Peptides against a protein of PDB entry 1Y0J. Designs and how they scored, part 21

Target 1, 39 residues: chain A of PDB entry 1Y0J
Amino acid sequence: EARECVNCGATATPLWRRDRTGHYLCNACGLYHKMNGQN

## One batch from the design tools (peptide; aimed at target 1 C8 Y32)

Design b2_p24_2_s4 (made by RFdiffusion4, then SolubleMPNN; from b2_p24_2, 9 letters changed)
Fold by OpenDDE base, seed 3:
Structure b2_p24_2_s4 (fold): chain B 39 residues (1-39), chain A 24 residues (1-24)
Amino acid sequence: as target 1 above (39 residues)
Amino acid sequence: SEREERLKRLEEEIEARREAVLAA
């Protein structure tokens, strides 16, 4: 499979996250923004 | 206007990316 984090462009991560419309985030970007609330 | 419609489309794309961040 080939996919990229829509936030940082990473192509590998321990855990892929995804929204209801199918956009992918790496685990780090998802958690970072959950904690800090700003991009 | 066409300009405003283009702007709207870009803002929708940005918001879709932000939604992914918030949902993670």
Scores: peptide ipSAE 0.081, ipTM 0.529, DockQ to the pose 0.033
OpenDDE base, seeds 1, 2, 4, 5: peptide ipSAE 0.065, 0.066, 0.067, 0.068; ipTM 0.486, 0.487, 0.481, 0.487

Design b2_p24_3 (made by RFdiffusion4)
Pose (drawn by RFdiffusion4):
Structure b2_p24_3 (pose): chain A 39 residues (1-39), chain P 24 residues (1-24)
Amino acid sequence: as target 1 above (39 residues)
Amino acid sequence: ALEAAITALHEALVAELLALQAAL
């Protein structure tokens, strides 16, 4: 609905986080790209 | 150990979001 997640596809996220590369990630897959540090 | 903990948290959050989307 809101956007297409590149890791899970869950559009029922409370919020969306954009990665530095410009991708759209959820609160789960987006947090992983922050906490992991790597890609 | 830290990478494994972060991956477990990620998988738990993904599972919760997929369950909420299925409920909708």

Design b2_p24_3_s1 (made by RFdiffusion4, then SolubleMPNN; from b2_p24_3, 15 letters changed)
Fold by OpenDDE base, seed 2:
Structure b2_p24_3_s1 (fold): chain B 39 residues (1-39), chain A 24 residues (1-24)
Amino acid sequence: as target 1 above (39 residues)
Amino acid sequence: SRMEEIRKKFEEGVKELLERQKAL
């Protein structure tokens, strides 16, 4: 696939997540956003 | 990059949490 985390640019992750607007985030960045509510 | 560094830290954190809670 050609998926990329919109936050850090990673192209590989154990689990792809999506933010509230539907953008893909790697697992780590998704958790970061969930915990902090911001980039 | 800063965000990449943050990503790496959280990724390691997730591994740790998975071992402890079997979740995330």
Scores: peptide ipSAE 0.142, ipTM 0.692, DockQ to the pose 0.111
OpenDDE base, seeds 1, 3, 4, 5: peptide ipSAE 0.127, 0.138, 0.094, 0.115; ipTM 0.661, 0.649, 0.602, 0.639

Design b2_p24_3_s2 (made by RFdiffusion4, then SolubleMPNN; from b2_p24_3, 14 letters changed)
Fold by OpenDDE base, seed 5:
Structure b2_p24_3_s2 (fold): chain B 39 residues (1-39), chain A 24 residues (1-24)
Amino acid sequence: as target 1 above (39 residues)
Amino acid sequence: DEKKKIEELYNKLVKELLERQKAL
């Protein structure tokens, strides 16, 4: 299966990021969480 | 459902962010 963002489920992103636990986030969700905290 | 509502809001945000990024 394709990698997917643990937050929004996106499978495509310009840049994969990771949360504090190592789970993958799409660029948008990663940036949002960096600025506002996790969901 | 609050959780669903929150996720919907996040999805909208993601779409906006992606569009803004693509538009640069």
Scores: peptide ipSAE 0.059, ipTM 0.556, DockQ to the pose 0.147
OpenDDE base, seeds 1, 2, 3, 4: peptide ipSAE 0.044, 0.045, 0.048, 0.049; ipTM 0.504, 0.503, 0.509, 0.510

Design b2_p24_3_s3 (made by RFdiffusion4, then SolubleMPNN; from b2_p24_3, 15 letters changed)
Fold by OpenDDE base, seed 3:
Structure b2_p24_3_s3 (fold): chain B 39 residues (1-39), chain A 24 residues (1-24)
Amino acid sequence: as target 1 above (39 residues)
Amino acid sequence: DRLEEIERLTRELQEELLERQRAL
């Protein structure tokens, strides 16, 4: 079911997250967006 | 969006979570 982080392109992560529009983010990028409130 | 910065921030956030758990 291969997926990819829309921010960094990672294909593996301890936890997949999603932005408000449903796009997949790796755990790191998801947390980054949460901390900074932007890309 | 530097990958290195993202990784650093992730580690910091995870450490904060661990600290919060220990405080409970």
Scores: peptide ipSAE 0.062, ipTM 0.546, DockQ to the pose 0.089
OpenDDE base, seeds 1, 2, 4, 5: peptide ipSAE 0.071, 0.051, 0.060, 0.062; ipTM 0.562, 0.544, 0.557, 0.566; seeds 1, 4, 5 fail the geometry check

Design b2_p24_3_s4 (made by RFdiffusion4, then SolubleMPNN; from b2_p24_3, 14 letters changed)
Fold by OpenDDE base, seed 3:
Structure b2_p24_3_s4 (fold): chain B 39 residues (1-39), chain A 24 residues (1-24)
Amino acid sequence: as target 1 above (39 residues)
Amino acid sequence: SEREKIEKLTEELKEELLKKQAEL
């Protein structure tokens, strides 16, 4: 898992997610944005 | 924090999933 969340910079997460343009998000940022209508 | 809560819930769900997979 040599990658970083494009939102918060985290390098570790229980589950990697991706935004619509293919950028990686940690699980927390991915779900947070989805819950708030931002992703 | 909200971030911490989400991460903990995800880990718990993964553990439950692994338990269910062992039953299949």
Scores: peptide ipSAE 0.034, ipTM 0.437, DockQ to the pose 0.058
OpenDDE base, seeds 1, 2, 4, 5: peptide ipSAE 0.029, 0.029, 0.033, 0.027; ipTM 0.429, 0.429, 0.495, 0.413

Design b2_p24_4 (made by RFdiffusion4)
Pose (drawn by RFdiffusion4):
Formats: sequence, C-alpha cells, structure tokens
Structure b2_p24_4 (pose): chain A 39 residues (1-39), chain P 24 residues (1-24)
Amino acid sequence: as target 1 above (39 residues)
Amino acid sequence: TEEEIKAHVRELAAAEGAPAPDLP
C-alpha cells in the first residue's frame, strides 16, 4: 500500500525509513540496515 | 553480535505482524 519493502514486503509498518542509498525500508528491515551497519 | 541483531529484527517484525524478513 504505502511502499514496497525490499526485505519482507510488509506495508503494515508504523513508519518507513529511507536508507542512505535512497531505498525505502520499513521499521524492521530499515532498522537492520542501521543496526547491522553493513549492507 | 550479528546473530543477536537478526533475532531482534525478526522479533520486531513478528510483533508488528509482518512476515519474517529475508536478511543477508
């Protein structure tokens, strides 16, 4: 609905986080790219 | 650790009702 997640596809996220590369990620897959540090 | 981060991300996704994410 809101956007297409590249890791899970869950559009029922409370918020969307954009990665530095410009991708759209959810609160879960987006947090992973932050906490992991790597890609 | 990387394993703890992946477990935490899967727990968060489950709490939000999302399917398990495909994490590299």

Design b2_p24_4_s1 (made by RFdiffusion4, then SolubleMPNN; from b2_p24_4, 7 letters changed)
Fold by OpenDDE base, seed 5:
Structure b2_p24_4_s1 (fold): chain B 39 residues (1-39), chain A 24 residues (1-24)
Amino acid sequence: as target 1 above (39 residues)
Amino acid sequence: SLEEIRAAVRELAAALGMPEPDLP
């Protein structure tokens, strides 16, 4: 199974991040969530 | 193996609460 960002669906990213509930986010979405709590 | 090395790096990142690198 290919890992995908739970926010945007991307399957490739330089760094995989995780949200507060442990779901994977691409680097960009992870940064957005961390900084703003939004997509 | 390379696969084991990549897995170890990802696991370490997760364990340390750091972003996991996408290693080719």
Scores: peptide ipSAE 0.112, ipTM 0.637, DockQ to the pose 0.031
OpenDDE base, seeds 1, 2, 3, 4: peptide ipSAE 0.085, 0.094, 0.109, 0.097; ipTM 0.598, 0.613, 0.629, 0.620

Design b2_p24_4_s2 (made by RFdiffusion4, then SolubleMPNN; from b2_p24_4, 11 letters changed)
Fold by OpenDDE base, seed 5:
Structure b2_p24_4_s2 (fold): chain B 39 residues (1-39), chain A 24 residues (1-24)
Amino acid sequence: as target 1 above (39 residues)
Amino acid sequence: SREEIIEAVKELAKALGMPEPKLP
């Protein structure tokens, strides 16, 4: 579908993740947030 | 769909107390 990462705006990713508020994140941003706790 | 499968896997991992998969 037409989904985009709320952090970087990417529309394609190997794996869609979600932040604590339920917003979609691309794999890269999701991992970054999870590992660093900030964007 | 692919996205539905991904969501299912995420939910399964959550239910089992496992970390989300890391993809390159």
Scores: peptide ipSAE 0.036, ipTM 0.493, DockQ to the pose 0.036
OpenDDE base, seeds 1, 2, 3, 4: peptide ipSAE 0.031, 0.028, 0.033, 0.033; ipTM 0.480, 0.464, 0.477, 0.481

Design b2_p24_4_s3 (made by RFdiffusion4, then SolubleMPNN; from b2_p24_4, 13 letters changed)
Fold by OpenDDE base, seed 2:
Structure b2_p24_4_s3 (fold): chain B 39 residues (1-39), chain A 24 residues (1-24)
Amino acid sequence: as target 1 above (39 residues)
Amino acid sequence: SREEIIEYVKKLAKELGMPEPKLP
């Protein structure tokens, strides 16, 4: 049940983010996606 | 990798003159 980042698999982060389709990303991966539109 | 993502984000923040984001 533990939430995990769909990109890196992290299970803890200062801030959970979501991509445009609703997948959970850790803060770092979410920022990467936002900056580049890629992962 | 996660570490690569973290260092990439930090680098971009620095180069764009933005505050460093809070990262895990």
Scores: peptide ipSAE 0.047, ipTM 0.555, DockQ to the pose 0.086
OpenDDE base, seeds 1, 3, 4, 5: peptide ipSAE 0.041, 0.044, 0.046, 0.044; ipTM 0.558, 0.555, 0.561, 0.553

Design b2_p24_4_s4 (made by RFdiffusion4, then SolubleMPNN; from b2_p24_4, 13 letters changed)
Fold by OpenDDE base, seed 2:
Structure b2_p24_4_s4 (fold): chain B 39 residues (1-39), chain A 24 residues (1-24)
Amino acid sequence: as target 1 above (39 residues)
Amino acid sequence: SREEIIEQVKKLAKELGMPEPKLP
């Protein structure tokens, strides 16, 4: 198994991010959630 | 497919206690 974004399932990203509970997010989803006050 | 991936992510999010995924 490869690392996957818990929001969109992406397996590749310019920058891996993590939410407040430690789940991995791709850069795009991480920024999306950050801007919308989500995890 | 994209639809299958979205469904899988939704299932995973539920199991992990995360909000429903939203694609940017």
Scores: peptide ipSAE 0.070, ipTM 0.599, DockQ to the pose 0.150
OpenDDE base, seeds 1, 3, 4, 5: peptide ipSAE 0.066, 0.028, 0.063, 0.023; ipTM 0.591, 0.444, 0.577, 0.497

Design b2_p24_5 (made by RFdiffusion4)
Pose (drawn by RFdiffusion4):
Structure b2_p24_5 (pose): chain A 39 residues (1-39), chain P 24 residues (1-24)
Amino acid sequence: as target 1 above (39 residues)
Amino acid sequence: EEEEEAILERYNEYLEKNEELLEE
């Protein structure tokens, strides 16, 4: 509905986080790219 | 419905990976 997640596809996220590359990630897959540090 | 369950399982997998990273 809101956007297409590239890791899970869950659009029922409380918020969306954008990665530095410009991708749209959720609160879960987006947090992973932050906490992992790598891609 | 099967697609929604598969999306949910992948979403929960990333929650578990984030919990493991937080514990480290």

Design b2_p24_5_s1 (made by RFdiffusion4, then SolubleMPNN; from b2_p24_5, 12 letters changed)
Fold by OpenDDE base, seed 2:
Structure b2_p24_5_s1 (fold): chain B 39 residues (1-39), chain A 24 residues (1-24)
Amino acid sequence: as target 1 above (39 residues)
Amino acid sequence: SEEEEEIERKRRELEEKNAELLAA
């Protein structure tokens, strides 16, 4: 139903991000992976 | 075995998802 981050499952975020194939990420998860290069 | 094949398939899917996350 509700949109959720594919990484942490959060359903609310100040800014929705998406990867190159369209998967949704919350702002925190998107920035975390970009800055740390880890999963 | 069939179970091993399924586990391997899921591993590949997770690796693809991890690569996509790093691209965000």
Scores: peptide ipSAE 0.050, ipTM 0.480, DockQ to the pose 0.042
OpenDDE base, seeds 1, 3, 4, 5: peptide ipSAE 0.018, 0.041, 0.020, 0.036; ipTM 0.380, 0.434, 0.387, 0.435; seed 3 fails the geometry check

Design b2_p24_5_s2 (made by RFdiffusion4, then SolubleMPNN; from b2_p24_5, 13 letters changed)
Fold by OpenDDE base, seed 3:
Structure b2_p24_5_s2 (fold): chain B 39 residues (1-39), chain A 24 residues (1-24)
Amino acid sequence: as target 1 above (39 residues)
Amino acid sequence: AEEEEEIKKKEEELKKKNEELKKK
């Protein structure tokens, strides 16, 4: 199986994150989503 | 849920700058 970020399609990241719906995000997209999602 | 729709909109906004975010 291959895992990818649902936002940018990255297949490698130092830390896999999840959005509030459970989709996989790379560390960069997950952090940005969290920072902007608090608004 | 309305919260899931807001999340989706934010994910699409993120996608426009995905290359910049990926470089960080």
Scores: peptide ipSAE 0.045, ipTM 0.436, DockQ to the pose 0.062
OpenDDE base, seeds 1, 2, 4, 5: peptide ipSAE 0.037, 0.038, 0.042, 0.032; ipTM 0.398, 0.408, 0.403, 0.434

Design b2_p24_5_s3 (made by RFdiffusion4, then SolubleMPNN; from b2_p24_5, 15 letters changed)
Fold by OpenDDE base, seed 2:
Structure b2_p24_5_s3 (fold): chain B 39 residues (1-39), chain A 24 residues (1-24)
Amino acid sequence: as target 1 above (39 residues)
Amino acid sequence: SAEQEEIEKKREELVKKNQELLAK
């Protein structure tokens, strides 16, 4: 029941982010997706 | 591609940075 990044599976992050459809991403993956034009 | 390789490098750096932040 702990939050988990849908991309890398991390359960801890300095900042939880969400993609365009509401999936939770860790800070790193959120920024990664943004760089890839996915968010 | 070179572009994706650069992006992946950046992601790796971000992951490392996050690790450092979490370790503080």
Scores: peptide ipSAE 0.086, ipTM 0.579, DockQ to the pose 0.163
OpenDDE base, seeds 1, 3, 4, 5: peptide ipSAE 0.042, 0.048, 0.085, 0.042; ipTM 0.510, 0.528, 0.579, 0.515

Design b2_p24_5_s4 (made by RFdiffusion4, then SolubleMPNN; from b2_p24_5, 13 letters changed)
Fold by OpenDDE base, seed 3:
Structure b2_p24_5_s4 (fold): chain B 39 residues (1-39), chain A 24 residues (1-24)
Amino acid sequence: as target 1 above (39 residues)
Amino acid sequence: EEEERLREERRRKLEEENAELLAK
């Protein structure tokens, strides 16, 4: 099994994050979502 | 159409950023 960022599809990241709905995001996408809210 | 294009562009940039982070 391989975890995947729901936004960009990345399968590897220095730090996995999760959005408010529980979906996994890579560090970059997670930070973006945190700063800009979903968009 | 355009909105999706812009969102995809943002996604691509973030993916590139993530790749750079992996390079450490």
Scores: peptide ipSAE 0.055, ipTM 0.541, DockQ to the pose 0.155
OpenDDE base, seeds 1, 2, 4, 5: peptide ipSAE 0.091, 0.055, 0.054, 0.046; ipTM 0.552, 0.550, 0.546, 0.534; seed 1 fails the geometry check

Design b2_p24_6 (made by RFdiffusion4)
Pose (drawn by RFdiffusion4):
Structure b2_p24_6 (pose): chain A 39 residues (1-39), chain P 24 residues (1-24)
Amino acid sequence: as target 1 above (39 residues)
Amino acid sequence: EEEEKLERYLHYLELNEELLEEME
């Protein structure tokens, strides 16, 4: 509905986070790209 | 399809929790 997640596809996220590359990620897959540090 | 998306979403929550414990 809001956007297409590139890791899970869950659109029922409380908020969306954009990665530095410009991708749209959720609160879960977006947090992973922050906490992991790598891609 | 929705159940599969939910399982993938929950999997990332578990990975994030493990990463938080390692960082602590």

Design b2_p24_6_s1 (made by RFdiffusion4, then SolubleMPNN; from b2_p24_6, 12 letters changed)
Fold by OpenDDE base, seed 2:
Structure b2_p24_6_s1 (fold): chain B 39 residues (1-39), chain A 24 residues (1-24)
Amino acid sequence: as target 1 above (39 residues)
Amino acid sequence: EEEEIQKRYEELVKKNEELEKEKE
């Protein structure tokens, strides 16, 4: 049940995001991936 | 560029944590 960001391991975020493969990212990591072109 | 990305990431993390506190 506990969801974790696949990048940083955070278990809570204002907005859950997903990468192109469907893995969950916290809001910060999701935006980070966009910035560096990984997602 | 990598340093800039890291800096922005840290800013996003801080903002994310702030938003979490606001929701509590």
Scores: peptide ipSAE 0.081, ipTM 0.559, DockQ to the pose 0.130
OpenDDE base, seeds 1, 3, 4, 5: peptide ipSAE 0.064, 0.057, 0.069, 0.075; ipTM 0.531, 0.475, 0.524, 0.539

Design b2_p24_6_s2 (made by RFdiffusion4, then SolubleMPNN; from b2_p24_6, 14 letters changed)
Fold by OpenDDE base, seed 3:
Structure b2_p24_6_s2 (fold): chain B 39 residues (1-39), chain A 24 residues (1-24)
Amino acid sequence: as target 1 above (39 residues)
Amino acid sequence: EKEEIERRRKELEELNKKMLEEKA
């Protein structure tokens, strides 16, 4: 199975990130969460 | 910045919706 961003569902990103609970996020969503605390 | 990140997130969300609909 292909990895997916738990926030937007994207399967491709220049950099995979993870939230504080370990969920995978694409780069954009990861930065969004970091800057705003949550989605 | 925050606005650019949010715009990109929305673009990806819409693209993924279409992809998931085709896959189903």
Scores: peptide ipSAE 0.097, ipTM 0.603, DockQ to the pose 0.113
OpenDDE base, seeds 1, 2, 4, 5: peptide ipSAE 0.091, 0.081, 0.080, 0.085; ipTM 0.601, 0.587, 0.583, 0.588

Design b2_p24_6_s3 (made by RFdiffusion4, then SolubleMPNN; from b2_p24_6, 12 letters changed)
Fold by OpenDDE base, seed 3:
Structure b2_p24_6_s3 (fold): chain B 39 residues (1-39), chain A 24 residues (1-24)
Amino acid sequence: as target 1 above (39 residues)
Amino acid sequence: EEEEIKKRREELEKLNEELLKKKE
C-alpha cells in the first residue's frame, strides 16, 4: 500500500486529510482546499 | 487555470516536505 495525496502526489504527511468525496490529501493540500475550495 | 493549479500543487508539495522534515 502506498497512499498518495490526490492533489500534489505526496506519499507522506504529518496528517492525512480527506476531501468531501473521501480522497486522501496531505495536510498542506487539505488545509488549502478547506480554505480556498477545490482546485 | 491549469497553470495556476500546477503552481499551487508544487508549492503545497514543497510545504508538505518541509513540514515532514520539521516533524522528524
Scores: peptide ipSAE 0.062, ipTM 0.562, DockQ to the pose 0.149
OpenDDE base, seeds 1, 2, 4, 5: peptide ipSAE 0.041, 0.039, 0.049, 0.060; ipTM 0.519, 0.517, 0.533, 0.560

Design b2_p24_6_s4 (made by RFdiffusion4, then SolubleMPNN; from b2_p24_6, 13 letters changed)
Fold by OpenDDE base, seed 4:
Structure b2_p24_6_s4 (fold): chain B 39 residues (1-39), chain A 24 residues (1-24)
Amino acid sequence: as target 1 above (39 residues)
Amino acid sequence: REAEIEERREELLKKNEEMLKEKE
């Protein structure tokens, strides 16, 4: 199995991030989620 | 709203790929 961004499905990213509940997000999705609070 | 979320998801996926290229 491989790690995937729970938003966009990316399997590789310069920096893995996590949302409030611990789900993995790629760097782009994580930054967006942090700024806007949601998808 | 779902359509907007899907569009945003595609844009963010592209952005992530661009970030990977920048680190090459």
Scores: peptide ipSAE 0.667, ipTM 0.888, DockQ to the pose 0.153
OpenDDE base, seeds 1, 2, 3, 5: peptide ipSAE 0.661, 0.660, 0.660, 0.659; ipTM 0.884, 0.885, 0.885, 0.884

Design b2_p24_7 (made by RFdiffusion4)
Pose (drawn by RFdiffusion4):
Structure b2_p24_7 (pose): chain A 39 residues (1-39), chain P 24 residues (1-24)
Amino acid sequence: as target 1 above (39 residues)
Amino acid sequence: AEAELEAALEELEAEIEARREAVE
């Protein structure tokens, strides 16, 4: 609905986070890219 | 602190997989 997640596809996220590369990630897959540090 | 970070990442990976299965 809101956007297409590149890791899970869950559009029922409370919020969306954009990665530095410009991708759209959710609160879960987006957090991973932050906490992991790597890609 | 590093061990806590690794445990948090493992839990987050499991959550991502659960959400992927729910979407499928």

Design b2_p24_7_s1 (made by RFdiffusion4, then SolubleMPNN; from b2_p24_7, 14 letters changed)
Fold by OpenDDE base, seed 1:
Structure b2_p24_7_s1 (fold): chain B 39 residues (1-39), chain A 24 residues (1-24)
Amino acid sequence: as target 1 above (39 residues)
Amino acid sequence: SKKELEEKLKKLEELIKKLKEEVE
């Protein structure tokens, strides 16, 4: 299986990020969550 | 020297820590 963003399901991204609980997010979702405090 | 290499390693570890914070 391949890594995927837990928020949008994307499997490809320029940069993989992670939330404070360790879940992987694509760059876009990671930045969105970080800037808006969303989970 | 060994001491110099250990110091460089320490600095790299600190940079890795900071980079991980930025990526989160």
Scores: peptide ipSAE 0.060, ipTM 0.481, DockQ to the pose 0.021
OpenDDE base, seeds 2, 3, 4, 5: peptide ipSAE 0.051, 0.051, 0.054, 0.059; ipTM 0.458, 0.459, 0.476, 0.491

Design b2_p24_7_s2 (made by RFdiffusion4, then SolubleMPNN; from b2_p24_7, 12 letters changed)
Fold by OpenDDE base, seed 4:
Structure b2_p24_7_s2 (fold): chain B 39 residues (1-39), chain A 24 residues (1-24)
Amino acid sequence: as target 1 above (39 residues)
Amino acid sequence: EEKEKEEQLKELEKKIEELRKKVE
């Protein structure tokens, strides 16, 4: 039941983030979405 | 979008309450 990034499927990250819909993103994907105005 | 965020907030608050009950 490991948590996964909804964007890339990663199960481990230095910092878990969440998108605007409340889904989990790894740190890298979370920052990517933020930079693109998607978070 | 504002309404969506409000709904999400309500759900998160419920989840927090459930977790608090388990931890205490």
Scores: peptide ipSAE 0.042, ipTM 0.401, DockQ to the pose 0.029
OpenDDE base, seeds 1, 2, 3, 5: peptide ipSAE 0.019, 0.040, 0.037, 0.040; ipTM 0.308, 0.396, 0.392, 0.412

Design b2_p24_7_s3 (made by RFdiffusion4, then SolubleMPNN; from b2_p24_7, 11 letters changed)
Fold by OpenDDE base, seed 5:
Structure b2_p24_7_s3 (fold): chain B 39 residues (1-39), chain A 24 residues (1-24)
Amino acid sequence: as target 1 above (39 residues)
Amino acid sequence: EEEEKRKRLEELKKEIERLREEVE
């Protein structure tokens, strides 16, 4: 599948998340966006 | 047997991935 975080490019993470547009984010970037109201 | 085990493992990994995304 070769999934990667659209924000930082990470290819591995404990938990894959998705932004409002459906693109994949690693757990860290997903939480960051959520906490800062970017998702 | 090795090929079948690999196939099953891939299926399980996909299921785990689906469940993790569902819990976001």
Scores: peptide ipSAE 0.058, ipTM 0.488, DockQ to the pose 0.022
OpenDDE base, seeds 1, 2, 3, 4: peptide ipSAE 0.046, 0.057, 0.056, 0.052; ipTM 0.449, 0.487, 0.488, 0.472

Design b2_p24_7_s4 (made by RFdiffusion4, then SolubleMPNN; from b2_p24_7, 14 letters changed)
Fold by OpenDDE base, seed 3:
Structure b2_p24_7_s4 (fold): chain B 39 residues (1-39), chain A 24 residues (1-24)
Amino acid sequence: as target 1 above (39 residues)
Amino acid sequence: EEEEKKRQLEELKKKIEELKKQVE
């Protein structure tokens, strides 16, 4: 029941982000997706 | 005892607020 980044599977991050559909991303993956227009 | 529990509760409330800020 632990939250995981839908991209890399990380379970811990300084800041949880979400994509437009509500899926959780770690900070790193969230920023990466944002930079590449995929969040 | 009771006062300590109250302090613990307040600490938890603060932690909850902090964690909420870590969720975008």
Scores: peptide ipSAE 0.046, ipTM 0.397, DockQ to the pose 0.019
OpenDDE base, seeds 1, 2, 4, 5: peptide ipSAE 0.042, 0.035, 0.041, 0.035; ipTM 0.429, 0.372, 0.425, 0.414

Design b2_p24_8 (made by RFdiffusion4)
Pose (drawn by RFdiffusion4):
Structure b2_p24_8 (pose): chain A 39 residues (1-39), chain P 24 residues (1-24)
Amino acid sequence: as target 1 above (39 residues)
Amino acid sequence: SYTRDPTLLEEALTTYEDYLTNLE
């Protein structure tokens, strides 16, 4: 509905986080790209 | 990675749960 997640596809996220590359990620897959540090 | 790899998804969910526990 809001956007297409590239890791899970869950659109029922409370918020969306954009990665530095410009991708759209959720609160879960988006957090992973932050906490992991790598890609 | 920007893939729908199930193993990668399980790692992302586990990180998310640990983060929420640390906030509590």

Design b2_p24_8_s1 (made by RFdiffusion4, then SolubleMPNN; from b2_p24_8, 14 letters changed)
Fold by OpenDDE base, seed 3:
Structure b2_p24_8_s1 (fold): chain B 39 residues (1-39), chain A 24 residues (1-24)
Amino acid sequence: as target 1 above (39 residues)
Amino acid sequence: PLTKDPELVEEAKKLYAEYEELLK
């Protein structure tokens, strides 16, 4: 099965990010979490 | 706090090279 962002379910992104526990986030969700002081 | 996987980053950058600046 394809890799997915754990937040929005996106399967493709120009920049994969990960939280401290190793969960994958797309670029957009990763930036949102960073902006709001999470992960 | 977010980290980058260099292998995944490079693969995705190749695929989305034309749109990278708009999507950062």
Scores: peptide ipSAE 0.120, ipTM 0.286, DockQ to the pose 0.095; fails the geometry check
OpenDDE base, seeds 1, 2, 4, 5: peptide ipSAE 0.082, 0.098, 0.102, 0.058; ipTM 0.417, 0.413, 0.422, 0.334; seeds 1, 2, 4, 5 fail the geometry check

Design b2_p24_8_s2 (made by RFdiffusion4, then SolubleMPNN; from b2_p24_8, 10 letters changed)
Fold by OpenDDE base, seed 2:
Structure b2_p24_8_s2 (fold): chain B 39 residues (1-39), chain A 24 residues (1-24)
Amino acid sequence: as target 1 above (39 residues)
Amino acid sequence: SYTKDPKLIEEAKELYEKYLKEQE
């Protein structure tokens, strides 16, 4: 599948995450969002 | 649609660099 992080555009990551609305985020972006409560 | 955030991108780069160091 052609998946990419909606924030940074990365197409590969150790773990795909999702924001509250279901958009895919790479692990790094997802962790930042979770840490700061942003989306 | 989701809007790309330059601030988040830079922070993500830093987080990824830390991750890479941990995997070495």
Scores: peptide ipSAE 0.037, ipTM 0.477, DockQ to the pose 0.455
OpenDDE base, seeds 1, 3, 4, 5: peptide ipSAE 0.031, 0.039, 0.034, 0.036; ipTM 0.465, 0.475, 0.471, 0.471; seeds 1, 3, 5 fail the geometry check

Design b2_p24_8_s3 (made by RFdiffusion4, then SolubleMPNN; from b2_p24_8, 13 letters changed)
Fold by OpenDDE base, seed 4:
Formats: C-alpha cells, structure tokens, sequence
Structure b2_p24_8_s3 (fold): chain B 39 residues (1-39), chain A 24 residues (1-24)
C-alpha cells in the first residue's frame, strides 16, 4: 500500500500536499482545495 | 473537486484527459 490522494486516489504527483486536517492530496487536488475550500 | 464515488471520479478523469488533449 502506497500513499494516495484522499480526493482522486492518485498515487503519484509532482508535489504532495495536505489539507487543513493533514490528509494527503495530489498537487492538483491540493491547489483546488486551497482555492475553493473543498475537494 | 471530486467525490468518493468511483464512477464519478473516473468520469472526471476522462474529462480532464480530454481537456489536456485539447491543449496540445
């Protein structure tokens, strides 16, 4: 089992991010979440 | 941006891939 984005399930990304509660997000989902406050 | 519903996630992935293809 490897790290995966809690939003889209991606297991690879140029940059791993985290939401405000510490869950891992891929770069794209993390940026979206930051801008919109939701996955 | 996405739900945990696998079918909807795959649909979103498809649409995103189509978007990327249009940018080429």
Amino acid sequence: as target 1 above (39 residues)
Amino acid sequence: PLTKDPELVEEAKKLYQEYLEQLK
Scores: peptide ipSAE 0.080, ipTM 0.372, DockQ to the pose 0.262; fails the geometry check
OpenDDE base, seeds 1, 2, 3, 5: peptide ipSAE 0.053, 0.073, 0.068, 0.080; ipTM 0.319, 0.408, 0.391, 0.310; seeds 1, 2, 3, 5 fail the geometry check

